Peptides against a protein of PDB entry 2QAS. Designs and how they scored, part 69

Target 1, 120 residues: chain A of PDB entry 2QAS
Amino acid sequence: PPEDLMQYEAMAQDALRGVVKAALKKAAAPGGLPEPHHLYITFKTKAAGVSGPQDLLSKYPDEMTIVLQHQYWDLAPGETFFSVTLKFGGQPKRLSVPYAALTRFYDPSVQFALQFSAPE

## One batch from the design tools (peptide; made by RFdiffusion4, then SolubleMPNN)

Design b2_p20_5_s3 (from b2_p20_5, 13 letters changed)
Fold by OpenDDE base, seed 5:
Structure b2_p20_5_s3 (fold): chain B 120 residues (1-120), chain A 20 residues (1-20)
Amino acid sequence: as target 1 above (120 residues)
Amino acid sequence: SAELEQLRQQMRQAEEEFAA
C-alpha cells in the first residue's frame, strides 16, 4: 500500500482518545454520568506517566481495567491524563493515567467500544 | 462491599464481551 506521510491513522486515534477525555469530563461533572452509562477503562500499567500504589500496580504488571460506575471519587480529567480514587480491598487508592496509556474504552450501557494502540 | 464485588464481576464480564 502507498506510504502515508500524513499519519492519518495516528491522527484518528488521537481524536478518539479525545472522546475518552470528553467522556471522563462528563463523568466528573456533578451528579456523574447519566444513568445507566458507566465506563470501563483499560490501560497499560507500565506506560509512561502511569502512577499508583506499588502493591496495586505490581498485581497488574501488563494492563488493568477500572470501572467508573458506583465506587469512584475525585475524578479529575486533565488535558493529558486523568486521576481517580478507587477502592481496592476497601482501601482508597489514587490512580493517575495518561490518555496515551489507554488500550480500551467501553460503555456497556450502549455497547460503545474503542480500542487503542498504546506506545510501548 | 457486596456492590463492589458485583461491579468487579461485571468488569470481568465486560472484558470478555469486548474481546469477543
Scores: peptide ipSAE 0.103, ipTM 0.677, DockQ to the pose 0.112
Fold by OpenDDE base, seed 3:
Structure b2_p20_5_s3 (fold): chain B 120 residues (1-120), chain A 20 residues (1-20)
Amino acid sequence: as target 1 above (120 residues)
Amino acid sequence: SAELEQLRQQMRQAEEEFAA
């Protein structure tokens, strides 16, 4: 097959990462997501730029999924990464995740799913 | 905690639905 010097697949992947960013911005707006929408976001915990409590990240050495549904606070979707406070075992913990670290995005309410390639 | 356990259950269900 001919060589793709335009890297169209990479451009498409970046565009799809934009969907996650847009969805998070909707979730961060006053009132949150419209019911019954909620988000499952999976990311590589060792990816560059990922930050959070040592104990939490060490517990999930490969990847972890966070749910933005009933309990999340101070969601801040930036241009290159988002941060959010979630409770684990009743303890609030702050996570910062670059969009480039994402591997999955899912909204069960409408069965909308996206999958992304991320470095191991 | 019950809260965390419930969340874990939801995440497992989501993984299965995504893979299906």
Scores: peptide ipSAE 0.136, ipTM 0.704, DockQ to the pose 0.096
Fold by OpenDDE base, seed 4:
Structure b2_p20_5_s3 (fold): chain B 120 residues (1-120), chain A 20 residues (1-20)
Amino acid sequence: as target 1 above (120 residues)
Amino acid sequence: SAELEQLRQQMRQAEEEFAA
C-alpha cells in the first residue's frame, strides 16, 4: 500500500485521546458523570509521565486499570495528563497519568470502547 | 485489601465486558 506521509493513523489516535480527555472533564465537573456512566481506564504503568505510589505501580509492571465510578476523588483532567485520587487498602493514593499512556478506555454503561497504542 | 480486591474484581468484569 502507498506510504502515508500524512500520518493519518496517528492523527486519528490523537483525536480519540481527546475523547478521553473530554470525558474526564465531564467526570470532573460538579455532580460527576451522569448515571449510569462510569469509566474504566487502562494505561501503561511504565510510560513516561506516569506517577504514583511506588508500591502500587510495582504491582502492575505492564498495565493498570482504574475505575472511575464510586470511589474516586479530586479528578483533575489537565491538558496533557489527568490526576485522580483512588483508595487502595483504604489509603488514598494519587495517580497522574498522561493521556499518551492510555491503552484502553471503556464506558460499560453504553459499551463504548477505545483502544490506543501507548509508548513503551 | 478489600478495596484492592474489589478493584480487581471490577477490572475482571471490565475485561469481560470489553472483550464481549
Scores: peptide ipSAE 0.104, ipTM 0.679, DockQ to the pose 0.097
Fold by OpenDDE base, seed 1:
Structure b2_p20_5_s3 (fold): chain B 120 residues (1-120), chain A 20 residues (1-20)
Amino acid sequence: as target 1 above (120 residues)
Amino acid sequence: SAELEQLRQQMRQAEEEFAA
């Protein structure tokens, strides 16, 4: 088979990661996401750039899914990563997740889903 | 709240099942 020197599949994946970034930027805007939209985000916890409480991340050695709906604060979607505060055991924890670490994005309100191949 | 946290956990589980 012909060799794809353009690596179009990788380009497409990067573009789709941009959808997640854009969605998070909407979520971070005043008023948050338009009801009833909310987000399920899954990422590789050991991927480069992932940051958070050691004890928390250690509980999820492979992947972790977070839900951005009712209990999230200070969502900050940057250009290469986003950070957000979530409560675990009643305690606020700050997570920082590069978009490159994402493996799944889902908005159940409209059943919109994206899946990504993230670094192992 | 504790109730919302529980809800989030439940929803996360449901999402994982959907992805399976």
Scores: peptide ipSAE 0.104, ipTM 0.653, DockQ to the pose 0.111

Design b2_p20_5_s4 (from b2_p20_5, 13 letters changed)
Fold by OpenDDE base, seed 1:
Structure b2_p20_5_s4 (fold): chain B 120 residues (1-120), chain A 20 residues (1-20)
Amino acid sequence: as target 1 above (120 residues)
Amino acid sequence: SEELQALEEAAREAERLFAA
């Protein structure tokens, strides 16, 4: 097929990343997500803009998945990235993840899944 | 953490089932 100079696939992926952002904004709203909705978010740990505890990220050299269900605090979904506090080993840690770093999004409650191509 | 790893593995399994 001819070369796609419009890069439609990339545009579509960006639009779908917007779904994740919107979902996180719902999760961040008062009352959180309506049960039984909860989110599994996978991202490339070495992607630009990803930040968190070094010792934690070092355990996941490629990608890791976080769950937003019962144990998350101060979820702040910005325009380009979101940050959230999660407990690891009983200790609260702050993670910051650009939407561009996402590789997978899943809500098991309704089997809604998205997959993205993220740069390393 | 071990708990996180377990959850991550479960998530991957769930995705496999979804795609099946």
Scores: peptide ipSAE 0.041, ipTM 0.684, DockQ to the pose 0.097
Fold by OpenDDE base, seed 4:
Structure b2_p20_5_s4 (fold): chain B 120 residues (1-120), chain A 20 residues (1-20)
Amino acid sequence: as target 1 above (120 residues)
Amino acid sequence: SEELQALEEAAREAERLFAA
């Protein structure tokens, strides 16, 4: 097939990463996500800029999925990354995830799904 | 964690249903 020197697919994926950022900003607003919306977010745990408890990340050497529904706190969607506090075994733990690390985004309430290429 | 694993499994199932 013809070579795409414009890299339109990459541009499109970057734009769609913006959808995730926008959705998280809505989730972080007062009142949170409008029911019944909730988010499943999958990311590469070894991607540059990902940070969190080592014991947690070590259990998921490739990807992990987090859900933003009822059990999340202090969601802070920045321009290049978001951070959020989640409970694992009852213990609050902070995760910081660059949008570039995302591989999947899903809202089952309306069956909206996105997939992304992320750094290996 | 087992909790997170359960969530990942649920997510995978949801995506499978979406793709169906």
Scores: peptide ipSAE 0.046, ipTM 0.692, DockQ to the pose 0.097
Fold by OpenDDE base, seed 3:
Structure b2_p20_5_s4 (fold): chain B 120 residues (1-120), chain A 20 residues (1-20)
Amino acid sequence: as target 1 above (120 residues)
Amino acid sequence: SEELQALEEAAREAERLFAA
């Protein structure tokens, strides 16, 4: 097959990551996501730029999924990463996750799913 | 947390059904 010098596949993947960013920005707005929308976000815990409590990340050596529905605070979706506060064992923990670390995005309310390849 | 772990499994289950 002919060589793709435009890198269309990479552009398409970047655009799809943009959907996650946009969704998180909606979730961070006053009032949060409109019912019944909620997000399941999976990411590689060892990917570059991922940060959070060592004890928490050590429990998930490969991937972990966080849920943004009822128990999340101070969601801050930046241009390259987002941060959010979640409770684990009743204790608030701050996580910072680059969009490049994502492997899965899902909204069960409308069965919208995206999958990504995230190198460590 | 244990609660989140349960939700992780539920999410994977839902995704599997979606992909079917």
Scores: peptide ipSAE 0.052, ipTM 0.693, DockQ to the pose 0.110; fails the geometry check
Fold by OpenDDE base, seed 2:
Structure b2_p20_5_s4 (fold): chain B 120 residues (1-120), chain A 20 residues (1-20)
Amino acid sequence: as target 1 above (120 residues)
Amino acid sequence: SEELQALEEAAREAERLFAA
């Protein structure tokens, strides 16, 4: 088959990752997400640029899912990654996740789902 | 945490239902 020099698939994936970025920016705005919207975000924990507590990431060697609904703080959606503070075992932990590390995005309130390819 | 694991499982199940 002919070689795709335009890399259309990558373009499409980047565009869809942009949806996640935009959604997180809405979540970070004053007042947060409009209820009942909330976000399930799954990412590869070993992907380049992912950072967080070693003990936490060690418990999830492949991927983990975080929920942004009521218990999140200091959500900072950047252009290439987002960071957020979540409580695990009652302790606040800071996570930094590149959009490129995402594998799934889901908003159950409207059944909106996205899937992504991420580094293995 | 166990709670987080439960949430992850719920999320995966939700996606499965969506794709069905």
Scores: peptide ipSAE 0.043, ipTM 0.687, DockQ to the pose 0.096

Design b2_p20_6_s1 (from b2_p20_6 with P1S D6E Q8E)
Fold by OpenDDE base, seed 3:
Structure b2_p20_6_s1 (fold): chain B 120 residues (1-120), chain A 20 residues (1-20)
Amino acid sequence: as target 1 above (120 residues)
Amino acid sequence: SFVPSEEEIQWMLENVANDN
């Protein structure tokens, strides 16, 4: 097959990562996401820029999936990464995840899903 | 593909880390 020197797939992935960022910004706005929308996000825990409690990240050596629906606080969607406070076993913990670390995104309310390539 | 398979989606739903 011919060589793609434009790297269209990469450009498309970057554009789609923008969808996740936009969705998180909506979730962070006053009132949160419009019911019944909620977000499932999977990311590579070993990816550069991922930050969180050592005990939590060590429990998920490859990928970790979080859900933003009923219990999430201080969601801060930046330009390159987002941070959020979630509870794990009843304990609140802060996570910081670069959009580049994302591998999957899903909103079951409308069955909207996306997948992304992330470095191993 | 830019969309995960149904199996991958189901995996996400069944492997959530945080309390909800």
Scores: peptide ipSAE 0.757, ipTM 0.966, DockQ to the pose 0.749
Fold by OpenDDE base, seed 5:
Structure b2_p20_6_s1 (fold): chain B 120 residues (1-120), chain A 20 residues (1-20)
Amino acid sequence: as target 1 above (120 residues)
Amino acid sequence: SFVPSEEEIQWMLENVANDN
């Protein structure tokens, strides 16, 4: 196939990452997501900028999938990353995840799904 | 493709890390 010097696929992925950012900003608004919307997010745990408890990240050396539905707190969607407090085994933990680290996004309520190629 | 397969979606649903 012809060489794509414009890198259209990458540009499209970046644009679609904006959908996730926008969705998280809606989720962070007062009252949270409108029922029954909720978000599944998968990301590379070793990607640059990902931070969280070492024991937790060590348990997931490749990817983690988190769900934002019934138990999430202090969701803070920034311009380049989001942070959120979730519970793991009953213990609250803070995660910070750059949008660039995302590999999958899914809202089961409307079966909306996206996948991304995260940089190594 | 910009959308995951059904298998990949199912994997996400079955491998959630946090309490919910």
Scores: peptide ipSAE 0.752, ipTM 0.965, DockQ to the pose 0.743
Fold by OpenDDE base, seed 2:
Structure b2_p20_6_s1 (fold): chain B 120 residues (1-120), chain A 20 residues (1-20)
Amino acid sequence: as target 1 above (120 residues)
Amino acid sequence: SFVPSEEEIQWMLENVANDN
C-alpha cells in the first residue's frame, strides 16, 4: 500500500489524547465530574515522565489502570501530563502521568472508550 | 482502531490499582 507520509494515525491519536486531557480538566473543576461519569485510565508505567512511588510502580512493570470516581484528590491536569493523589491499600500516593503514556481510556457511564499506542 | 475491544475494557474494570 502507499506510504503515509502525513502520519495520519499519529495525528489522530494526538487529537484523541486531547479528549482525555479535556475530560480530566472537567474532572478537576469544582464539584468534579457530573454523576454518574467516572474515568478509567491505563498507562505504561515505564514511559518517559511517569512518576510515583517506586514500590507501587514496581508492582506494575508494564501497564497500570487507575479509576477516578469516589476517591481521588488534587487532580491537576497540565498541558503535557496530569497528576493526582489516590489511595493504594489505604495509603495516599501521588502519581504523575504524561498523556503520551496513556494506552486506554474509558467512561462506563456512557461506554465511551479510547485506546492509544504508547512508548515502551 | 482507536477504540479498545470489549475484552480490553473488561480487563480495565477488573484490574484497577487504586482504592475506590
Scores: peptide ipSAE 0.755, ipTM 0.966, DockQ to the pose 0.728
Fold by OpenDDE base, seed 4:
Structure b2_p20_6_s1 (fold): chain B 120 residues (1-120), chain A 20 residues (1-20)
Amino acid sequence: as target 1 above (120 residues)
Amino acid sequence: SFVPSEEEIQWMLENVANDN
């Protein structure tokens, strides 16, 4: 196939990452996401900017998937990363994930899915 | 592809880290 010097795939991925950011901003708004919408998000745990409890991240050396549906608090979607409080084994923990670290996004309610290449 | 396979989607659903 012809060589793509425009890097359209990368541009498209960046644009689509914007969809995830927008979705998270909707989720962070008062009242949260409109039912039955909810989000599954997978990210590279060792990507630059990812932060959270060491014990938790150690359990997921490559990728980690979180769900924002019934139990999530203080979702803060910034311009370059989002942070959220989730429970793990009953314990609330804060995660900070840059959008660039995302590898998969899925909303089961409408079967909308996206996948991305994330930097290490 | 910009869309994950059905298998990858199923994996996400079955491997959630947080309580829900």
Scores: peptide ipSAE 0.755, ipTM 0.965, DockQ to the pose 0.733

Design b2_p20_6_s2 (from b2_p20_6, 7 letters changed)
Fold by OpenDDE base, seed 2:
Structure b2_p20_6_s2 (fold): chain B 120 residues (1-120), chain A 20 residues (1-20)
Amino acid sequence: as target 1 above (120 residues)
Amino acid sequence: SFVPSQAEIDDMLQNVANDN
């Protein structure tokens, strides 16, 4: 088959990652997400740029899924990564996740789902 | 595919790390 020198699949993934970024920006706006919208996000914990408490990340050596619905604080969606404070076992912890590390995105309220290839 | 399977979605829903 012909070689894709345009890398269309990668471009498409980047475009769709933009959807996640936009959704998080809406979530970070005053008032948060319009109910009943909420976001499930899965990412590779060992991907470049992922940061958080070592004990937490060690618990999830491959992938980690977080939900942004009832308990999230200081959501900061940047251009290349987002950071957010969540509670784990009652303890607040800060996570920073590059959009490139994402593997899945889901909003159950409208059953909107995306998946992405992330670095191994 | 750019869309996960239902099994993959169920995995997300059942394996949430944070309190909610």
Scores: peptide ipSAE 0.733, ipTM 0.963, DockQ to the pose 0.735
Fold by OpenDDE base, seed 4:
Structure b2_p20_6_s2 (fold): chain B 120 residues (1-120), chain A 20 residues (1-20)
Amino acid sequence: as target 1 above (120 residues)
Amino acid sequence: SFVPSQAEIDDMLQNVANDN
């Protein structure tokens, strides 16, 4: 097979990361996501720029999956990362996740799914 | 592939970290 010197797959993945960012911006808008849409997001916890409670991140040494549906607060989708407050065992905690750290995205309501290669 | 396998999707659904 011919060698792809353009790295089209990587470019496509970067473009598709924009879909996740856009979806999160919709979720952060007044009124939140239109029901029944909700978002599952998986990311590499050790990726550069990921921040959150050390005890929480320690439970997930490789990847963590979060769901934005019924209980999420102060979702702030920036240009390079998003932050959100979620509850873990009843305790609210803030996470900050660069889009580059994402590995999976899924909206069950319409079965829309994406996967990405994230830096370690 | 830009789309995860069904097994990977199922893994996401079954291993959510936060309360919901």
Scores: peptide ipSAE 0.733, ipTM 0.963, DockQ to the pose 0.738
Fold by OpenDDE base, seed 3:
Parts: structure tokens; C-alpha cells; sequence
Structure b2_p20_6_s2 (fold): chain B 120 residues (1-120), chain A 20 residues (1-20)
């Protein structure tokens, strides 16, 4: 098989990461996501740029899945990463996650899903 | 593939870290 020197697969994955960014920007807008849309996001906790409470991240040495539906605050979707306040065991904590760290995205309301190859 | 398997989706739904 011929070599793909253009690396189209990687280009496509990078483009699709933009979908997650766009979805989060919609979620951060006034009024939040249009019901019944909500987002499940999985990311590599040891990826470069991931930050949050050390004790929390240490509980998830490989990947962590979060849901943005009923309890999320101050969602701030930047150009390269997003940050959000979530509760864990009733305790509010801030997470910062680069889009490059994402491995899976899912909106169960319409069964829309994406997966990504994220380096550690 | 740009889409996860159903098993991987189910894993996401069953292993959420935050309160919801």
C-alpha cells in the first residue's frame, strides 16, 4: 500500500477535535446546551496540560470521564483547552483539559460519538 | 475509525467521575 505522506487521518482527527471545542462553546453560552443535549468527555489524565486537584487526578492514572449535564459551573472553553468546575463527592473542583488530551466524546441525546488518539 | 465502539461508549456512561 502506498504511503500517505499527507497524513490525512491525523488532519481529520485534528479537525474533529474542533467539534468538541464548538460543542463546549455552545454549552458555555447563556442558557447552556439546548435540552436534552449533554456531553460525556473522556481524556488522558497524564497528558500535557491537564491540571486539577492532584488527589483527584491520582485516582484516575490513565483516563477520566466527566459529564456535563446537571452539575457544572464556569465552563470556559478556550482555543487550546477548556476549564470547568465540577463536583466530586460533593466537593467543587476545577479541571483544565487541553483538547489534545481528549480520547472520547459522546452526546447520548442524539447518540453522536467521536474518538481520538491522544498522546500521553 | 473516528467513532468509538459501543463497548467504549458504554464504558463512558458507566464510569463517570463527577457528580451529576
Amino acid sequence: as target 1 above (120 residues)
Amino acid sequence: SFVPSQAEIDDMLQNVANDN
Scores: peptide ipSAE 0.735, ipTM 0.963, DockQ to the pose 0.729
Fold by OpenDDE base, seed 5:
Structure b2_p20_6_s2 (fold): chain B 120 residues (1-120), chain A 20 residues (1-20)
Amino acid sequence: as target 1 above (120 residues)
Amino acid sequence: SFVPSQAEIDDMLQNVANDN
C-alpha cells in the first residue's frame, strides 16, 4: 500500500486530543460535568512532563488510570497539560499530565471512547 | 483505530488508581 507521507493518523490523534482537553475544561467549569458524565483517563506515567508523587508513580511503571467523577479537586486544564488533585488511599495528591501522555479516554455515561499513541 | 477495544475499556474500569 502507498505510504502516508502526510501522517494523517498523527494529525487526527492530535486533533482528537483536543476533545479530551475540551472535556476537561467542561469538567473544570463551575458545577463540574453534567451528570451522569464522568471521565476515565489513562496515561503513560513515564512520559515527558508527567509529574506527581514519586511513591504513587512508582506503583504504575507503565500506565495509570484515573477517574474524574465524585472525588476530584482543583482541576486545571491548561493548553498543553492538565493538573488535578485526587485521593489515593485517602490522601490527596496532585498530578500533572500532558495531553500528549494520554493513551485512553472514556466516558461510560455515553460510551464515548478514544485511544492514542503516546510518546514514551 | 481511534477507539479502544472493549477489553481495553474494561481494563480502565477495573484498574482505577484513585479513590472515587
Scores: peptide ipSAE 0.732, ipTM 0.963, DockQ to the pose 0.740

Design b2_p20_6_s3 (from b2_p20_6 with P1S D6Q Q8E W11D N20D)
Fold by OpenDDE base, seed 5:
Structure b2_p20_6_s3 (fold): chain B 120 residues (1-120), chain A 20 residues (1-20)
Amino acid sequence: as target 1 above (120 residues)
Amino acid sequence: SFVPSQEEIQDMLENVANDD
């Protein structure tokens, strides 16, 4: 196949990352997501800009999946990253995840799914 | 592809890290 010097796939992925950002902004609005919508998000834990508890991230050296449905707090979807408080083993912890670190997104309610190539 | 396989989706559902 001919070489794509425009990097259309990367451009498309960046556009689709915007879908995740928009979805998280909806989730962060008062009242949260409209039921029954909820979000599964997978990201590379060693990607640049990922921040969270050291012990937790150590348990997930490659990828980590979180769910935003029943127990999430202070969801803050910024322009380049989102942060959220979740419980792990009963303890609340704060995660900060750049959108560029995302590898998968899924909303089971409508079976909407996306995947991305995350940088190292 | 911009969408994961069903296997990858199932992996997400079965390997959630946080309490919910």
Scores: peptide ipSAE 0.729, ipTM 0.962, DockQ to the pose 0.721
Fold by OpenDDE base, seed 4:
Structure b2_p20_6_s3 (fold): chain B 120 residues (1-120), chain A 20 residues (1-20)
Amino acid sequence: as target 1 above (120 residues)
Amino acid sequence: SFVPSQEEIQDMLENVANDD
């Protein structure tokens, strides 16, 4: 096949990362996501900019999947990363994840899914 | 592809890290 010097796939992936950002911003708005919408997000735990409890991240050396539905707090979707408080084993912990670290996104309510190639 | 396979989606659903 012809060589794509424009790297359209990469451009498309970056654009689609914007969908996740937008979705998170909707989730962070007053009232949260409109039911029954909820989000599953997978990201590379060792990607640059990922921040969270060392013990937690060590438990997931490659990727981690989180769900934002019933138990999530202080969701803050910034321009380059989002942060959120979730419970792990009953303990609230803060995670900070750059959008560039995302590898998968899914909303079961409408079966909308996306996958990305995340740089380490 | 910009969309994960059904198997990959199922993996997400079954391997959530946080409580919910």
Scores: peptide ipSAE 0.731, ipTM 0.963, DockQ to the pose 0.715
Fold by OpenDDE base, seed 2:
Structure b2_p20_6_s3 (fold): chain B 120 residues (1-120), chain A 20 residues (1-20)
Amino acid sequence: as target 1 above (120 residues)
Amino acid sequence: SFVPSQEEIQDMLENVANDD
């Protein structure tokens, strides 16, 4: 097939990443997400800009999935990345994840799902 | 596809890293 010099797939993915950003901004607003909405997010742990406890990230050398429903704090969705405090084994830890590192997004309440290509 | 398979979705649900 002819070469796509416009890179439409990449443009579409960027647009859809905007959906995740918007969803997180809604989650960070006063009152949080409207029940029963909640978010499952998977990302490449070795992608540029991903930050968190070394011991935690070491347990997930490729991808990690987190859920934002009952126990999450200080969710801060920026323009290029979001940060959030979650508990792992009872210990609160801070994660910082660029939207570009995302590979999957899912809201079980309405079965809305998205997947993205992310850097290795 | 811009949507994950049901298998991939199930993987997300069953392999969450954080407490909740």
Scores: peptide ipSAE 0.728, ipTM 0.962, DockQ to the pose 0.722
Fold by OpenDDE base, seed 1:
Structure b2_p20_6_s3 (fold): chain B 120 residues (1-120), chain A 20 residues (1-20)
Amino acid sequence: as target 1 above (120 residues)
Amino acid sequence: SFVPSQEEIQDMLENVANDD
């Protein structure tokens, strides 16, 4: 097949990452997500811009999956990354994740799923 | 594909890192 110099797949992935950003903005709005919507998010922990507790990230050298449903606080979805406070082993921890680090997204309530190719 | 397989989705559901 001919070489795609337009890189359409990458453009499409970037557009679809916008869906995750928009979903997180809805989650961060007053009242949170409309029930029963909730979000599973997987990302590469070693991707540029990923930030969190060292001990936590060490447990997940490749990818980590988080869920935003019952216990999440101070969700702050920015334009290039989002940050959120979650509990791990009963302890609250802050994570910052660039949208570019995302590899999978899922909302079980409506079975909406996306996957992405995330660079290191 | 822009959509993960059912196996990949199941992997997400079973391997959540945070408490909930």
Scores: peptide ipSAE 0.729, ipTM 0.963, DockQ to the pose 0.717

